# Designs tried in a protein design run: peptides against a protein of PDB entry 6CSU. Part 37

Target 1, 51 residues: chain A of PDB entry 6CSU
Amino acid sequence: GALEELRGQYIKAVKKIKCDMLRYIQESKERAAEMVKAEVLRERQETARKM

## One batch from the design tools (peptide; aimed at target 1 Q9 Y10 I17)

Design b2_p30_6_s4 (made by RFdiffusion4, then SolubleMPNN; its pose is not in this set)
Fold by OpenDDE base, seed 4:
Structure b2_p30_6_s4 (fold): chain B 51 residues (1-51), chain C 51 residues (1-51), chain A 30 residues (1-30)
Amino acid sequence: as target 1 above (51 residues)
Amino acid sequence: as target 1 above (51 residues)
Amino acid sequence: SELLKRIEEEIEKLEKESTEIVEKAKKEEE
């Protein structure tokens, strides 16, 4: 019935949000790692220029 | 009616999830910024030790 | 944030489709 359909839609929505969140976390970790690498490289270059 | 009430509850629940995700994203950005700062500091120290 | 955009789209979808379910149920009760 309509109640079950509403419940199904809610569960589906929550599952999708969960999947999106998991993907975001993974992508965020990757971006953070790349950001750190880039920042370390920039810092090394800046230090080298000061020498 | 009961269906409208249930619909309202589901919408409220997913909106709460959205708010929780917003908070998570904000906290994640703050943690990432601190991680970068820490890494830059470590890199400076490592470079200094090599001098 | 792409995540937030996707969540908002999912919420909008839920709001729309749940309305359709409720309205359909009302019509069937008539």
Scores: peptide ipSAE 0.365, ipTM 0.766, DockQ to the pose 0.822
OpenDDE base, seeds 1, 2, 3, 5: peptide ipSAE 0.363, 0.363, 0.364, 0.365; ipTM 0.765, 0.765, 0.765, 0.766

Design b2_p30_7 (made by RFdiffusion4)
Pose (drawn by RFdiffusion4):
Structure b2_p30_7 (pose): chain A 51 residues (1-51), chain B 51 residues (1-51), chain P 30 residues (1-30)
Amino acid sequence: as target 1 above (51 residues)
Amino acid sequence: as target 1 above (51 residues)
Amino acid sequence: LAEEMIELAEEMEEKLEENVEEAEEEMEES
């Protein structure tokens, strides 16, 4: 039983680390995508200069 | 004994997973930092325009 | 936005260290 418990604890610990990294990554990509939008908007300053 | 050793192994294993996540995160900071230099370099194109 | 990405990475690093320490304490207390 101790073997099953320790095995269970290890699995739980790594499954939580995975959950944290999955959220951290999804968030990171959204932040990166937000950076893409915010800069296409900076071109408005460029296209206004061209106008 | 066997149970304490098995415990030490699971702990060592999850700490390895931590190390992998840490190296990844450090790489994240370096990449975002590299982005800063990249954006400063595109400003160079616009300062040559202003001259 | 780059600074926010660096701060988020630092906070994640601290969170992973704390989670690993809590999991180690739970295994030691079991």

Design b2_p30_7_s1 (made by RFdiffusion4, then SolubleMPNN; from b2_p30_7, 15 letters changed)
Fold by OpenDDE base, seed 1:
Structure b2_p30_7_s1 (fold): chain B 51 residues (1-51), chain C 51 residues (1-51), chain A 30 residues (1-30)
Amino acid sequence: as target 1 above (51 residues)
Amino acid sequence: as target 1 above (51 residues)
Amino acid sequence: MAQEMIKASEDFERKIEKDVEEFEKELEEL
Protein backbone atom coordinates (compact mmCIF):
# COMPACT_ATOMS: atom_id res chain seq x y z
CA GLY B 1 0.00 0.00 0.00
CA ALA B 2 0.86 3.66 0.21
CA LEU B 3 2.74 3.23 3.48
CA GLU B 4 4.80 0.40 2.06
CA GLU B 5 5.61 2.44 -1.01
CA LEU B 6 6.53 5.42 1.12
CA ARG B 7 8.87 3.27 3.18
CA GLY B 8 10.31 1.84 0.00
CA GLN B 9 11.07 5.28 -1.35
CA TYR B 10 12.74 6.26 1.88
CA ILE B 11 14.94 3.18 1.87
CA LYS B 12 15.78 3.75 -1.78
CA ALA B 13 16.80 7.34 -1.14
CA VAL B 14 18.92 6.45 1.86
CA LYS B 15 20.67 3.67 -0.03
CA LYS B 16 21.35 5.96 -2.98
CA ILE B 17 22.89 8.62 -0.78
CA LYS B 18 24.92 6.02 1.09
CA CYS B 19 26.23 4.42 -2.10
CA ASP B 20 27.19 7.79 -3.54
CA MET B 21 29.04 8.63 -0.34
CA LEU B 22 30.93 5.34 -0.32
CA ARG B 23 31.90 5.84 -3.95
CA TYR B 24 33.10 9.36 -3.22
CA ILE B 25 35.23 8.09 -0.35
CA GLN B 26 36.69 5.31 -2.47
CA GLU B 27 37.50 7.63 -5.35
CA SER B 28 39.04 10.11 -2.93
CA LYS B 29 41.31 7.38 -1.58
CA GLU B 30 42.32 6.42 -5.09
CA ARG B 31 43.13 10.01 -5.98
CA ALA B 32 45.19 10.34 -2.83
CA ALA B 33 47.07 7.15 -3.64
CA GLU B 34 47.85 8.40 -7.14
CA MET B 35 49.09 11.68 -5.74
CA VAL B 36 51.44 9.81 -3.42
CA LYS B 37 52.70 7.64 -6.28
CA ALA B 38 53.36 10.70 -8.40
CA GLU B 39 55.23 12.38 -5.57
CA VAL B 40 57.35 9.30 -4.92
CA LEU B 41 58.17 9.07 -8.60
CA ARG B 42 59.25 12.71 -8.69
CA GLU B 43 61.44 12.17 -5.66
CA ARG B 44 63.05 9.13 -7.26
CA GLN B 45 63.69 11.06 -10.44
CA GLU B 46 65.23 13.89 -8.48
CA THR B 47 67.46 11.46 -6.62
CA ALA B 48 68.51 9.82 -9.86
CA ARG B 49 69.43 13.19 -11.36
CA LYS B 50 71.56 13.99 -8.33
CA MET B 51 73.55 10.76 -8.70
CA GLY C 1 -3.18 12.09 8.04
CA ALA C 2 -0.78 9.34 9.00
CA LEU C 3 0.64 9.13 5.48
CA GLU C 4 1.40 12.84 5.36
CA GLU C 5 3.00 12.68 8.77
CA LEU C 6 5.23 9.80 7.74
CA ARG C 7 6.07 11.60 4.52
CA GLY C 8 7.21 14.57 6.53
CA GLN C 9 9.22 12.39 8.88
CA TYR C 10 10.98 10.58 6.04
CA ILE C 11 11.79 13.84 4.29
CA LYS C 12 13.21 15.16 7.53
CA ALA C 13 15.26 12.02 8.04
CA VAL C 14 16.69 12.10 4.51
CA LYS C 15 17.54 15.77 4.86
CA LYS C 16 19.37 15.03 8.08
CA ILE C 17 21.41 12.32 6.38
CA LYS C 18 22.17 14.75 3.57
CA CYS C 19 23.31 17.41 6.00
CA ASP C 20 25.59 15.03 7.84
CA MET C 21 27.22 13.88 4.62
CA LEU C 22 27.54 17.41 3.27
CA ARG C 23 29.28 18.41 6.48
CA TYR C 24 31.79 15.61 5.97
CA ILE C 25 32.40 16.74 2.40
CA GLN C 26 32.75 20.35 3.46
CA GLU C 27 35.44 19.34 5.91
CA SER C 28 37.15 17.45 3.10
CA LYS C 29 37.00 20.56 0.91
CA GLU C 30 38.54 22.63 3.66
CA ARG C 31 41.41 20.18 3.99
CA ALA C 32 41.93 20.26 0.23
CA ALA C 33 41.88 24.06 0.25
CA GLU C 34 44.60 24.08 2.88
CA MET C 35 46.65 21.75 0.68
CA VAL C 36 46.26 24.21 -2.19
CA LYS C 37 47.44 27.07 0.00
CA ALA C 38 50.46 25.05 1.06
CA GLU C 39 51.26 24.14 -2.53
CA VAL C 40 51.01 27.76 -3.68
CA LEU C 41 53.30 28.80 -0.85
CA ARG C 42 55.87 26.17 -1.82
CA GLU C 43 55.75 27.27 -5.43
CA ARG C 44 56.25 30.89 -4.44
CA GLN C 45 59.19 29.95 -2.27
CA GLU C 46 60.73 27.95 -5.09
CA THR C 47 60.28 30.85 -7.48
CA ALA C 48 61.84 33.23 -5.00
CA ARG C 49 64.86 30.95 -4.60
CA LYS C 50 65.33 30.81 -8.35
CA MET C 51 65.41 34.61 -8.63
CA MET A 1 46.61 18.67 -7.45
CA ALA A 2 44.24 19.59 -4.66
CA GLN A 3 41.99 21.35 -7.16
CA GLU A 4 40.83 17.92 -8.28
CA MET A 5 39.81 17.11 -4.73
CA ILE A 6 37.83 20.33 -4.45
CA LYS A 7 36.07 19.69 -7.74
CA ALA A 8 35.26 16.13 -6.72
CA SER A 9 33.71 17.32 -3.48
CA GLU A 10 31.63 19.93 -5.27
CA ASP A 11 30.42 17.35 -7.77
CA PHE A 12 29.46 15.06 -4.92
CA GLU A 13 27.54 17.80 -3.12
CA ARG A 14 25.46 18.36 -6.23
CA LYS A 15 24.88 14.63 -6.54
CA ILE A 16 23.61 14.30 -2.99
CA GLU A 17 21.34 17.30 -3.43
CA LYS A 18 19.94 15.71 -6.57
CA ASP A 19 19.31 12.44 -4.71
CA VAL A 20 17.32 14.27 -2.07
CA GLU A 21 15.35 16.27 -4.61
CA GLU A 22 14.46 13.09 -6.47
CA PHE A 23 13.25 11.51 -3.26
CA GLU A 24 11.09 14.51 -2.41
CA LYS A 25 9.52 14.47 -5.86
CA GLU A 26 8.75 10.78 -5.60
CA LEU A 27 7.11 11.28 -2.23
CA GLU A 28 4.87 14.00 -3.61
CA GLU A 29 3.55 11.51 -6.13
CA LEU A 30 2.25 9.16 -3.41
Scores: peptide ipSAE 0.283, ipTM 0.719, DockQ to the pose 0.783
OpenDDE base, seeds 2, 3, 4, 5: peptide ipSAE 0.281, 0.282, 0.283, 0.282; ipTM 0.718, 0.718, 0.718, 0.719

Design b2_p30_7_s2 (made by RFdiffusion4, then SolubleMPNN; from b2_p30_7, 14 letters changed)
Fold by OpenDDE base, seed 4:
Structure b2_p30_7_s2 (fold): chain B 51 residues (1-51), chain C 51 residues (1-51), chain A 30 residues (1-30)
Amino acid sequence: as target 1 above (51 residues)
Amino acid sequence: as target 1 above (51 residues)
Amino acid sequence: MMEEMIKMSEEFERKIEKDVEEFEKELEEL
């Protein structure tokens, strides 16, 4: 009935938000790592250019 | 009725979860900003030490 | 670097808001 559907929708919504959060955390970590790698690469290239 | 009340409670619960997640993100941003500030400070101090 | 991370967080905020709105919409039909 409507009660079971309501409960189902709640569980679905909570799971969706949870999954989105986990994905955000993962993507954030990956993006941060890539940005650091890119920065290190740029620094090395700049150092090499100045040598 | 009971269904409408429960609907309201579930909406409230989902909004609470959202708020908690937003707080987590905000705190994460603040920690990241503080880490960057600390790094910049360390770099400046190290530069000054080597001068 | 920080600007991109901020942008990502803002995009996530919009996403979870959308999830909440979708939930609310589905509940209106019950």
Scores: peptide ipSAE 0.267, ipTM 0.706, DockQ to the pose 0.644
OpenDDE base, seeds 1, 2, 3, 5: peptide ipSAE 0.265, 0.265, 0.266, 0.268; ipTM 0.709, 0.709, 0.707, 0.711; seed 5 fails the geometry check

Design b2_p30_7_s3 (made by RFdiffusion4, then SolubleMPNN; from b2_p30_7, 12 letters changed)
Fold by OpenDDE base, seed 4:
Structure b2_p30_7_s3 (fold): chain B 51 residues (1-51), chain C 51 residues (1-51), chain A 30 residues (1-30)
Amino acid sequence: as target 1 above (51 residues)
Amino acid sequence: as target 1 above (51 residues)
Amino acid sequence: MAEEMIKRSEEFEEKIEKDVEEFEKELEEL
């Protein structure tokens, strides 16, 4: 009935938000890792140019 | 009725989750802003050392 | 670089808002 459907929609919404948050966090971690890699690369290139 | 009350409670619960997520995002933005400030400071210090 | 992080945060805020709005709309249909 409507009560079960309401419960179902609530669970669905919470799961959707949770999934979106987890994805956001994962992407944030990936971007942070890429930033570190880029920084290390720049530092190595700078060192190479100074040698 | 009971269904409308429960609907209201579920909406309230979802909005609470939303608020918690938005707070996390805001903290992420603040961390990003501090990262920019730190980067600018490092660049200025590096420039000063090269002068 | 942090500008991208800010942009992603804003996009995520919009996404969460849409998730909530979708939920509210679906509840109105019950």
Scores: peptide ipSAE 0.292, ipTM 0.719, DockQ to the pose 0.835
OpenDDE base, seeds 1, 2, 3, 5: peptide ipSAE 0.292, 0.287, 0.291, 0.290; ipTM 0.719, 0.716, 0.718, 0.717

Design b2_p30_7_s4 (made by RFdiffusion4, then SolubleMPNN; from b2_p30_7, 12 letters changed)
Fold by OpenDDE base, seed 3:
Structure b2_p30_7_s4 (fold): chain B 51 residues (1-51), chain C 51 residues (1-51), chain A 30 residues (1-30)
Amino acid sequence: as target 1 above (51 residues)
Amino acid sequence: as target 1 above (51 residues)
Amino acid sequence: MMEEMIERADEFERKIEEDVEEFEKELEEL
């Protein structure tokens, strides 16, 4: 009935928000990791130029 | 009735989750904005050194 | 680089708002 539908919509909304948040966090971590890799590469290149 | 009351409670709960997520995002944006300001400052300093 | 992260954050804010709006519309139809 309407009560079950209401509960279902609530659960659906909560799960959607949760999934979107987890994805955002994961993508942010991946971007941060890429930034670190790029920085390390630049540092290695700079070190190599100084040798 | 009871259905309307529960609907109100579920809406309130979802809005609470929204607020928590938006607060997290806002804090993330503030940190990112500070990093952008620092980057812009470095770029300006680099430009000044090239003049 | 951080500009892209801000843009992603803005997009996420809009997405969460859309999720809530969709939920509210669905509940209004009950």
Scores: peptide ipSAE 0.257, ipTM 0.703, DockQ to the pose 0.696
OpenDDE base, seeds 1, 2, 4, 5: peptide ipSAE 0.241, 0.255, 0.255, 0.257; ipTM 0.691, 0.701, 0.701, 0.703

Design b2_p30_8_s1 (made by RFdiffusion4, then SolubleMPNN; its pose is not in this set)
Fold by OpenDDE base, seed 3:
Structure b2_p30_8_s1 (fold): chain B 51 residues (1-51), chain C 51 residues (1-51), chain A 30 residues (1-30)
Amino acid sequence: as target 1 above (51 residues)
Amino acid sequence: as target 1 above (51 residues)
Amino acid sequence: LEEKEEELLKRIDEEIDELEEEGKKIVEKY
């Protein structure tokens, strides 16, 4: 009935949002790691030039 | 009626989840910024010591 | 990072909109 359909839609929406967040978090971690790697490399060069 | 009330509760719950996610993202960005700052400082020191 | 965040938020908003619209249809049906 209507109760079951509404409940089903709620659960579906929550699961989709959860999946979207998990994907975002994972991709964000990968981007952050790459950004840190690039920043570290740049900083090594900059520090070396200043010495 | 009860059906409309339940629908409203589900929508409210999902919107709250969105708000929780927004807060998480904001706090995560702040932590990430601090981590990058700390990493840069550490790398400057490490590079200097190696030279 | 900001653009990917915006994409995420857009997807979440779309999911909420779908829930709202589908729920409305169910309420109207019953």
Scores: peptide ipSAE 0.425, ipTM 0.796, DockQ to the pose 0.746
OpenDDE base, seeds 1, 2, 4, 5: peptide ipSAE 0.424, 0.354, 0.396, 0.347; ipTM 0.795, 0.768, 0.781, 0.766

Design b2_p30_8_s2 (made by RFdiffusion4, then SolubleMPNN; its pose is not in this set)
Fold by OpenDDE base, seed 1:
Structure b2_p30_8_s2 (fold): chain B 51 residues (1-51), chain C 51 residues (1-51), chain A 30 residues (1-30)
Amino acid sequence: as target 1 above (51 residues)
Amino acid sequence: as target 1 above (51 residues)
Amino acid sequence: LEEKEEELLEKIEKDIKDLEKKGEEIVKKY
């Protein structure tokens, strides 16, 4: 009935939001790792200049 | 009626999930910034040792 | 990172909007 259909749509929406969040987290981790790599390389050069 | 009330509760619940995710994103950004700071400091010391 | 954050929020908002519309249709049906 109507209650089961509403429940089904709620569960479907929550699952979709979950999937979008998991994808964002995974891609964000990859971007963060690349950002750290770039920052480390820049810092090596800057530290060398300051010494 | 009861059906409209239940629908409203489901919408409220997914909006709460959205708010929780906004909070997670904000806290994750803060942790990422702190991680980069810490990595930069460690790299300065390591670079100094290698020179 | 901010651009991808906005993309995620837009996707979530769309998911909520889809639920709202489908819920309306169900309420009208019964």
Scores: peptide ipSAE 0.369, ipTM 0.770, DockQ to the pose 0.725
OpenDDE base, seeds 2, 3, 4, 5: peptide ipSAE 0.368, 0.369, 0.360, 0.367; ipTM 0.769, 0.770, 0.762, 0.768

Design b2_p30_8_s4 (made by RFdiffusion4, then SolubleMPNN; its pose is not in this set)
Fold by OpenDDE base, seed 2:
Structure b2_p30_8_s4 (fold): chain B 51 residues (1-51), chain C 51 residues (1-51), chain A 30 residues (1-30)
Amino acid sequence: as target 1 above (51 residues)
Amino acid sequence: as target 1 above (51 residues)
Amino acid sequence: LEKKAEELEKKIDEAIEELEKKGKEIVEKY
């Protein structure tokens, strides 16, 4: 019935949210990692300039 | 240095995301519960109309 | 940093499981 269908929609929505959140977290991690990598490279270059 | 500050900013961002996600989950749960409750009430009303 | 992200993912998974459980309970009590 309608109640069971609503339950199904709820569960489906939760599963979608799970996927979206995990993707967002993964993308955030990748961006952060790239920023850190870039900063490390800049720091190494700055250190080299001071040698 | 700049690298440490960047790492700090990332950690802070992750903490913020955690809070936002948990709040979203809680709100989603509340909305889902309310939708189910409303549907049950409508079903009961429909059943009553058929009596 | 990866450890923090993994912890967050675990917490989200747990929250979703609890959410599904509660949703199921709500339907079952009606």
Scores: peptide ipSAE 0.112, ipTM 0.495, DockQ to the pose 0.129
OpenDDE base, seeds 1, 3, 4, 5: peptide ipSAE 0.096, 0.075, 0.101, 0.093; ipTM 0.447, 0.463, 0.490, 0.464; seed 1 fails the geometry check

